# Peptides against a protein of PDB entry 3OIQ: the designs that were tried, part 184

Target 1, 212 residues: chain A of PDB entry 3OIQ
Amino acid sequence: KNRIFVSSSKDFEGYPSKAIVPVQFVALLTSIHLTETKCLLGFSNFERRGDQSQEDQYLIKLKFKDRGSERLARITISLLCQYFDIELPDLDSDSGASPTVILRDIHLERLCFSSCKALYVSKHGNYTLFLEDIKPLDLVSVISTISTKSTNSSKHSSSELISECDLNNSLVDIFNNLIEMNRDEKNRFKFVKLIHYDIELKKFVQDQQKVL

## One batch from the design tools (peptide; made by RFdiffusion4, then SolubleMPNN)

Design b1_p29_6_s3
Fold by OpenDDE base, seed 4:
Structure b1_p29_6_s3 (fold): chain B 212 residues (1-212), chain A 29 residues (1-29)
Amino acid sequence: as target 1 above (212 residues)
Amino acid sequence: SEEELEKKLEEEQKKNLEKLKENLQKLLS
């Protein structure tokens, strides 16, 4: 089956009540909920959804059946957090109980752009997104991609099913949504509060704000 | 069966996680 690019998590409302569909989307990592039995990764493009929370619009699920799978997941999540410079609580508790990790509102401190591949699995009208792949995106590269509107991305692996246009459009939409959030006095998100807020990001945001 | 499907999905997830781990390790090296 061909992988479907998803621009909005609302698209899933139109999906079959019983189906398996490979999907791909671009979003910001917003939450991590790691337990002994599962990991939930929350992602969002911060599309306005009325009164619904803009967080965790995409919930990616990892299930652990055994300690080996749990350890693998924990290591993988740790590596992802290392890439984004997210501090995780020490997962190496000497107590044989794997600590529960709950991170929320990651986007308030770091913009963790991610290209996600997931398997949409629905049953009885409910669905779960199972993790297939997460490609973390470097913020500098994201900014460059949006600014140039044509990345001669000869360097992107041939395995990306997302058209360059779909990727760019999604990235632009995310930034536009963040700009709107930043303008909203009631919204907790502010670019200046990002740990990695630098001159480049500042300039980019200022330039984008002039177009919106 | 639903059980067979779930088992296949879990096996696939494990494989995908292994690959993801390797990819992330390469990015961090």
Scores: peptide ipSAE 0.638, ipTM 0.932, DockQ to the pose 0.783
Fold by OpenDDE base, seed 3:
Structure b1_p29_6_s3 (fold): chain B 212 residues (1-212), chain A 29 residues (1-29)
Amino acid sequence: as target 1 above (212 residues)
Amino acid sequence: SEEELEKKLEEEQKKNLEKLKENLQKLLS
């Protein structure tokens, strides 16, 4: 089955009540909820939805059936957090009780751009997105990609079905949404409050603000 | 059956997690 690129989480409202569809999207990591039985990863592109929360627009689910799968998930989440320089409480605590980890509002401290592959599974009008893959994106690379409009023709002829156009458009949309949030005095998001706010990001934001 | 589909989905998720772990380890090396 061909993977569908999703630009908005609202697209799922039009999906069949009973279906299995491989999907892909680009978004910011916003939350992590890790328990003994499951992990939920929240992602958002911060599309305005009226009075609805802009956080966790995409909820990716991992289920654990055994201790081996739980351990694998914990290690994988730890590695993802290490990539983004997110501080996790020690998941490897030798205390036989696997600690619950709850992180929220990750985007207020760090911009964690991610390309996600998931399996959309619906039953009786409800749906779940099951994790297939997460590719973390480097912020410098994201900024460069948007600024140059250059097709990074990575000649990797591998059939990765994402048109460079779909990826770039989604990244631009996310930044535009963040700029709007930054301009809103009532919004908690501010670029200057990001831990990794540097001269490059500052310049990029200033240049993008002139186009909006 | 729904049970067979769920079992296949779980086996696939485990394989995907193993691959993701390996990919992240490579990115951090």
Scores: peptide ipSAE 0.636, ipTM 0.932, DockQ to the pose 0.798
Fold by OpenDDE base, seed 1:
Structure b1_p29_6_s3 (fold): chain B 212 residues (1-212), chain A 29 residues (1-29)
Amino acid sequence: as target 1 above (212 residues)
Amino acid sequence: SEEELEKKLEEEQKKNLEKLKENLQKLLS
C-alpha cells in the first residue's frame, strides 16, 4: 500500500471507519506520555481549529506487551529527547517501578521538528495512529530549506516517500502558524522564550513576518 | 481475526522501535 502524506489531521475525518492506512506527516513534538503499558507522543502543525487546543493534533501510540518492549521504548524515547535536548526525569531510577513520564507544551521551549510515519488503524469510527518511524529534523536545516527553496535532493537512498514539495510546504505552514501564534498576545508561544532562540532564528522569523 | 491482526501490529511496532533506536543512536554518535 502506498503511504499517504497528511498535511492536516482533519484529513482523518474523511478516512474509512474500518481501515489500515500507512500515513506520514511533518509536525512539532508537543507532548510525551510514557507509562508502564503505553507511550503517547503528541505532535502538531498548529493548524487553526477554532477554539480547540492546537496541541497534540497527531497522537501517536506505542503499546507495550512485555517488560522488554517497555525498556526498548524508554531507551528510544530517551534517545529522542537527547537529540532534541529535552530534559527527562531520571528514567533509570533503580527503584523497580518504571516511573511515569509526562511532558507537555514542549513547543514552548523547543521547536522539535519531526517527520513521522504512522499506521492509521480505524474501527467503528474511532482511529489510532501507531508509530512506525520518527525522523527528527535539525532546525538549522529546516530554516535553510525554507529560505533557499533548494530541494537539496541529497541522494540519501532512504526511500523518503515524502515529496520534497510536501515536506517544504508543511514546514512553511508550521512556521506561518507559529508566527501567527507569536503575534497573538493571548497565545503562550513566543519565539523569544525558546531556549535555543538565536540570531539565525531571529533573522529568519523577522524575514518571514515581513511576507505575512 | 482481530486478535491476529493486533498481534501482527504489535510485532511490527517492536521491529520499528528497534530500527528507530538504532537510527537515533547513529544520529547521536
Scores: peptide ipSAE 0.637, ipTM 0.932, DockQ to the pose 0.786
Fold by OpenDDE base, seed 5:
Structure b1_p29_6_s3 (fold): chain B 212 residues (1-212), chain A 29 residues (1-29)
Amino acid sequence: as target 1 above (212 residues)
Amino acid sequence: SEEELEKKLEEEQKKNLEKLKENLQKLLS
């Protein structure tokens, strides 16, 4: 089956009540909930649902069948966090109890752009997105891609070709949503509060604001 | 069966995690 690119989490409302569909989307990592039995990764493009933008519009699930798979997941999540410079509590506690890790509102400190592949599995009207792949995207590369419309042939990702247009449109939409959030005095998101806020990001945001 | 599907999904998830781990390690090298 061909992988479907998803631009909105609302697209799933039109999906069959019983289906298995490979999907792909681009979003910001917003939350991590790691327990002994599962990991939930929250992603969002911050599409407005009413008057407020919400985090965790895409919930990606990892299930652990045994301690070996749990350890593998913990290591993998640790590596993902290392890529994004997210501090995790010590996951390697030699104490026989693996600690629960809960991170929320990651987007308030870091823009963790991710290209995510997931398996949509629906039964009885409920669905779960199971992780297939997460490609973290470098913010500088994201900004460059939007600004130049350059086809970044990243030779290193054996990832199935996303339409360059779909990727770029999704990235632009995310930034536009973040700009709207930044303009809202009631919204906690502010670009200037990002740990990695620099002159390049500032200039990009200012230029993008002029087009809106 | 649902049980067969669940087992298959778990096996696929493990393989996907192994690949993801390897890819992330390469990105961090």
Scores: peptide ipSAE 0.636, ipTM 0.932, DockQ to the pose 0.773

Design b1_p29_6_s4
Fold by OpenDDE base, seed 5:
Structure b1_p29_6_s4 (fold): chain B 212 residues (1-212), chain A 29 residues (1-29)
Amino acid sequence: as target 1 above (212 residues)
Amino acid sequence: SEEEEEKELEKKQLENLEKLREKLEQLLK
């Protein structure tokens, strides 16, 4: 089956009540909920959905069957956090109990762009997303990609089914949504509160604001 | 069975998680 690029989590409302569909989306990592029994990874593109929460629009769920799977998840999440420069609480609890990690509203401190591959699996009218891949995206690379409209990125491995246009459009949409949130005085998101807010990001945001 | 299908999906997810670990380790070198 061909992988479907998903620009909105609303697309899932049109999917069959019993299906397995390979999907790909680009979003910000918004939450991590790691326990002894499961890990939930929340992602969002902050698409406006009326009065609904804009957080955790995409949920990847990892269930642990044993300590080995838990350890693998813990290590993998630690590496993902290391890439994004997210501080995890010390996992070295001397108490032998695996500490629960709960991170929420990650986007308020860091823009963690991620290209996700998942299996959409629906049963009995509900769906879950099974992990296939998470490609973390560097913010500088994201800004450069949007700014250059470069059709000639030779760095895309032949295995990336996403058109450069679909990726760029989704990245632009995310930034536009963040700009709208930044303009809303009631919204907690502010670019100036990001830990990595620099001159490059400031300039990029200012330039994007002129086009909106 | 639906249970066997779910078990196979969970197995594949764990295999994908291991591949993700390896990819992240290479990115952080």
Scores: peptide ipSAE 0.699, ipTM 0.956, DockQ to the pose 0.767
Fold by OpenDDE base, seed 4:
Structure b1_p29_6_s4 (fold): chain B 212 residues (1-212), chain A 29 residues (1-29)
Amino acid sequence: as target 1 above (212 residues)
Amino acid sequence: SEEEEEKELEKKQLENLEKLREKLEQLLK
């Protein structure tokens, strides 16, 4: 089956009640909930969904069947956090109990752009996203990609026909949503509160705000 | 069975997690 690019998590409402669908989406990492039994990774593009929280629009769930799986998940999450420069609570608690890690509202401090591949798996009207891949995206690269609107279809022969256009459009949409959030006095998100807020991001946001 | 399918999906997810670990390790090198 061809992988479907998903621009909105609302698209899943139209999906079959019993299906396995390979999907790809671009979103910000918003939450990590790591326990001894599972890891939940929350992602959002911050599309407005009425009164619903804009967080965790995409939820990848990893269940641990054994300690090996848990360890692998912990290592993988630590590496992901290292890439994004996210401080994890000291997992090194000498107490043989693997500490619970709960990170929420990651986007308030860091824009962790991620290209996610998942299996949408539905049964009985509910769905779960199974992990296939998470590609962390560098913010500078994201900004550059949006700014240049590089019509350079780099024919990178990756058989996954997700058009560079779909990726770029989703990235633009995310930034537009963040700009709207930043303008909303009631919204906690502010670009100036990002740890990595620099001159480049400032300029980019200012330039994007002129178009909106 | 649906249970067997779920187990196979979980297995595949674990394999993908291993691949993800390897990719992240390479990105951080």
Scores: peptide ipSAE 0.699, ipTM 0.956, DockQ to the pose 0.767
Fold by OpenDDE base, seed 2:
Structure b1_p29_6_s4 (fold): chain B 212 residues (1-212), chain A 29 residues (1-29)
Amino acid sequence: as target 1 above (212 residues)
Amino acid sequence: SEEEEEKELEKKQLENLEKLREKLEQLLK
């Protein structure tokens, strides 16, 4: 089955009430909710949804049936957080209870760009996203890619399924949405509050703001 | 059955999670 690139989570409103659809999207990691029984990964492109929260527009849900699955999830989430320089609370608490990890509003501190592959699975008018892949994207690389409009056809990233155009357009859309949020005095998001806010990001945002 | 399909999806998700772990380990090297 051909994988569908999803530019908006609103696209799911038009999907069948009973379907399995391979999808791909680009979004920011916004939340992590890891418990003994499940892991929820929230992603957003921050498209405007009226009065609804812009966080967690895409929810990947992992259910744990055993301790092995939980451990694998914990390790994988730790590695993902390590890639994005996200501080996790010490998981090594000697208390035999696996600590609950709840991270919210990750985008307020770090822009964690992610290219996600998932299975859209709908049943009875509701849907869930099953994990297929998460490719974390380096912010410097994202900025460079958008700025140069370069057809990086040469990186054999096995993500052969997204047109470079779709990826770039989605990345631009995310930045545009973030710029709008940054301009809104009521919005908590501010570029200058990002831990990794540097001269390169500043310049990129300034240049992008001139186009909007 | 729908229950069997869900179990197969969960199995595949677990396999994909393992692959993701391996990929992330390579990226951090």
Scores: peptide ipSAE 0.699, ipTM 0.956, DockQ to the pose 0.767
Fold by OpenDDE base, seed 1:
Structure b1_p29_6_s4 (fold): chain B 212 residues (1-212), chain A 29 residues (1-29)
Amino acid sequence: as target 1 above (212 residues)
Amino acid sequence: SEEEEEKELEKKQLENLEKLREKLEQLLK
């Protein structure tokens, strides 16, 4: 089956009640919920959905059957957090109980762009996303990609099944949504509150704000 | 059975998690 690029989690509302569909999306990592029995990874593109929380629009679920799978997930999440410079509470606590990790609103401190591959699996109208791949994206690379394609309409459809156009459009949409959130006085998201807020990000945001 | 299909999906997810670990380890080197 061909992999479907998903620009909105609302697309899943039109999917069959019983299906397995390979999907790909780009979003920000917004939450991590790690327990002894499962890990939940929340992602969002911050598409406006009324008064509902814009977090966790995409939820990848890992169930643990044994301590080995839990350990693997814990190590993998630690590595992902290390890539994004996310501070995890000390996972090495000598207490033989695996500590529960709950991170929410990650986007308020760090923009963790991720290209995700997952299996959409539904049985009775409800669905779960099974992990296939998470590619963390560097913010500088994201900014450069958006900035260069605004000038070069070169339709180079390179070989990976996602049109470079769909990826770039989704990245632009995410930034536009963040700009709208930043302009909203009621929204907690502010670019200037990001730990990694620098001159390059400032300039990029200012340039994008002129187009919106 | 639907239960066997779910078990196979969970097995594949675990294999993908292992691959993800390896990729992240390479990115952090």
Scores: peptide ipSAE 0.699, ipTM 0.956, DockQ to the pose 0.737

Design b1_p29_7_s2 (from b1_p29_7, 16 letters changed)
Fold by OpenDDE base, seed 3:
Structure b1_p29_7_s2 (fold): chain B 212 residues (1-212), chain A 29 residues (1-29)
Amino acid sequence: as target 1 above (212 residues)
Amino acid sequence: MKEKLLKELQKTLKELFEKTKKDIESLLE
């Protein structure tokens, strides 16, 4: 089955009530919930949904069934956090107790852009997304990609059909949503509060604000 | 450094997914 690019989590409302569908989306990491029984990653593109929370629009599960798979899930989370410079409590504590990790509102401190491949699994109208692959995106690369309007479709081989255009459009939409949030005095998100807020990001935001 | 980290991340996640894929598919049975 061909992988479907998802631009909005609302797209899932139109998906089959009993299906497995491979999907891909781009979003910001907003939360991590790791316990002894489950691992969940929250992502959002911060699409306005009326009065609904803009966080965790994509709730993605890492399933594990035994100690070996649980370890792999923990390592995955550790590596992801290392990539984004997110400080985690020591997950490797020899104390035999599986440490719980609960992080929320990650986007308030760091913009963690991620391209995710997942399986949409629906039964009886409810669905779960299971993480298949993740590609963290560097903020500098994201800014560069948006700024250059790089229509350079690198001829990637026929099998990874997700158009660079879909990715780029989603990245632009996310930034536009963040700019709107930044303008809203009631919204907790502010670019100037990001740990990695620098002159480059400042300039990019200022330039993008002129187009909106 | 980040490239090596990315490769390790993706490798680990792939291994996890392959180990749990059958259990995921069984949710529809």
Scores: peptide ipSAE 0.718, ipTM 0.965, DockQ to the pose 0.869
Fold by OpenDDE base, seed 5:
Structure b1_p29_7_s2 (fold): chain B 212 residues (1-212), chain A 29 residues (1-29)
Amino acid sequence: as target 1 above (212 residues)
Amino acid sequence: MKEKLLKELQKTLKELFEKTKKDIESLLE
């Protein structure tokens, strides 16, 4: 089955009540919930749902069934956080107590753009998204991609041709949503509060604000 | 440095997914 690119989490409202569908989306990492029994990643494109933008519009599960697979999940989370420079407690502690990690509102400090491949699994009208693959995206690369409209087919993403147009459109939409949030005095999100806020990001945001 | 990290991340996640894929598919049974 062909992988479907998803531009909105609302698309799942039209999906079959009993199916497995491979999907792909791009979004910002907003939360991490790792316990002894579950691993969940929250993502959002901050599409407006009413008057407020919400985090965790895409709730993605890493399933594990035994100690070995749990370890792989923990290592996965550790490596993801290392990529985004997110500090985590030591997840490899041989001490019999598996550390619990609960991070929320990650987007308030870091823009962690991620291209995700997942399985949509629906039964009885409820669905769960299971993570198949993740590609963290560097912010500089994201800004460059949006600014130049460059079809940089980075040959390194091997198998499944994401429409470059779909990816770029989604990235633009995310930034536009963030700009709206930044303009809202009641919204906690502010670009200037990002740890990695620099002159390049500042200029990019200013230029995008002029187009909106 | 980040490229190596990305490769390790994707490798680890792939291994996890392959180990759990059958269990995920069995949720429809």
Scores: peptide ipSAE 0.717, ipTM 0.964, DockQ to the pose 0.867
Fold by OpenDDE base, seed 1:
Structure b1_p29_7_s2 (fold): chain B 212 residues (1-212), chain A 29 residues (1-29)
Amino acid sequence: as target 1 above (212 residues)
Amino acid sequence: MKEKLLKELQKTLKELFEKTKKDIESLLE
């Protein structure tokens, strides 16, 4: 079965009630919920949904069933946080209690762009997304990609079912949504409050604001 | 440094997924 690119989490409302579907999306990491019993990652593209929260539009599960798989989940979260320079408590602490990690609103401090591959698993109309693969994206690389591909639609016939175009469009949409949030005085998100806010990001945002 | 970190991340996640894939698929049975 071909992997489906998902541009909106609303797409899942039209998905089969009993199926396994491989999917891919691009979004910002918004939350991490790691306990003794579960590991959940929240992602969002900040699509406007009326009065609904724009946070955690994609709730992705890392399943574990034993101590070995739990350890792998913890290592995965640690490595992901290391990539994004997110400070975590020591997950290897010898204290016999499995450390609980609950982080929310990550996007208020850091833009953690991620390309995610997941399995959509549905039964009786309810679904769960299980993480298969993740590719963290560096902000500088995201900015460069958006800035350069506005001109060269060269048809690279790479056999991957998911076009580079879909990924780029999703990245642009996310930035546009962030710009709208930044303009809204009621919204907590502000670019200037990001820990990694620099001259490059400032310039990029200013240039994008002129097009919107 | 980030490339090595990415490879380790993806390797670890792949191992986790392969260990749990059958259990995920069994949710439809």
Scores: peptide ipSAE 0.718, ipTM 0.965, DockQ to the pose 0.851
Fold by OpenDDE base, seed 2:
Structure b1_p29_7_s2 (fold): chain B 212 residues (1-212), chain A 29 residues (1-29)
Amino acid sequence: as target 1 above (212 residues)
Amino acid sequence: MKEKLLKELQKTLKELFEKTKKDIESLLE
């Protein structure tokens, strides 16, 4: 089955009540919830949904069932955080208790763009997304990709199911949504509060604001 | 450095997913 690119988490409302569907989306990492029993990653494109929280629009599960798979989940989270320069509380608590990681509102400090491959699994009208693959995206690369109208129709081999166009459109949409949030005085998100807010990001945001 | 990190991340996640894929698929059963 071909992987479906998802531009909105609302798309899942139209999905079959009993299915496994491979999906892919691009979003910002918003939360990490790692416990002894489960790992959940929250992602969002910050699509407006009325008065509902714009966080965790994509709730993605890393499943584990034993100590070995739990370790792999922990390593995965650690590596992801290392990539984004997210400081994890010292997981090395000598207390034999499985370290719990709860991070929220990550997007308020860091823009952690991620291309995610997941399995949509629906039963009885409820669904769960399971993480299959993740590609963290560097902000500089994201800015460059959006800024360069790269019409490079490089015929990437048939295995990368996402059109470069879908990726770019999603990235643009996310930035547009962030710009709207930044303009809203009631919204906690502000570009200037990002830890990595630099001259390049400032210029990019200013240029994008002129288009919106 | 980030490329190596990405490769390790994806490798680890792939291993995790492959170990749990059957259990995920069995949820429909």
Scores: peptide ipSAE 0.718, ipTM 0.965, DockQ to the pose 0.863

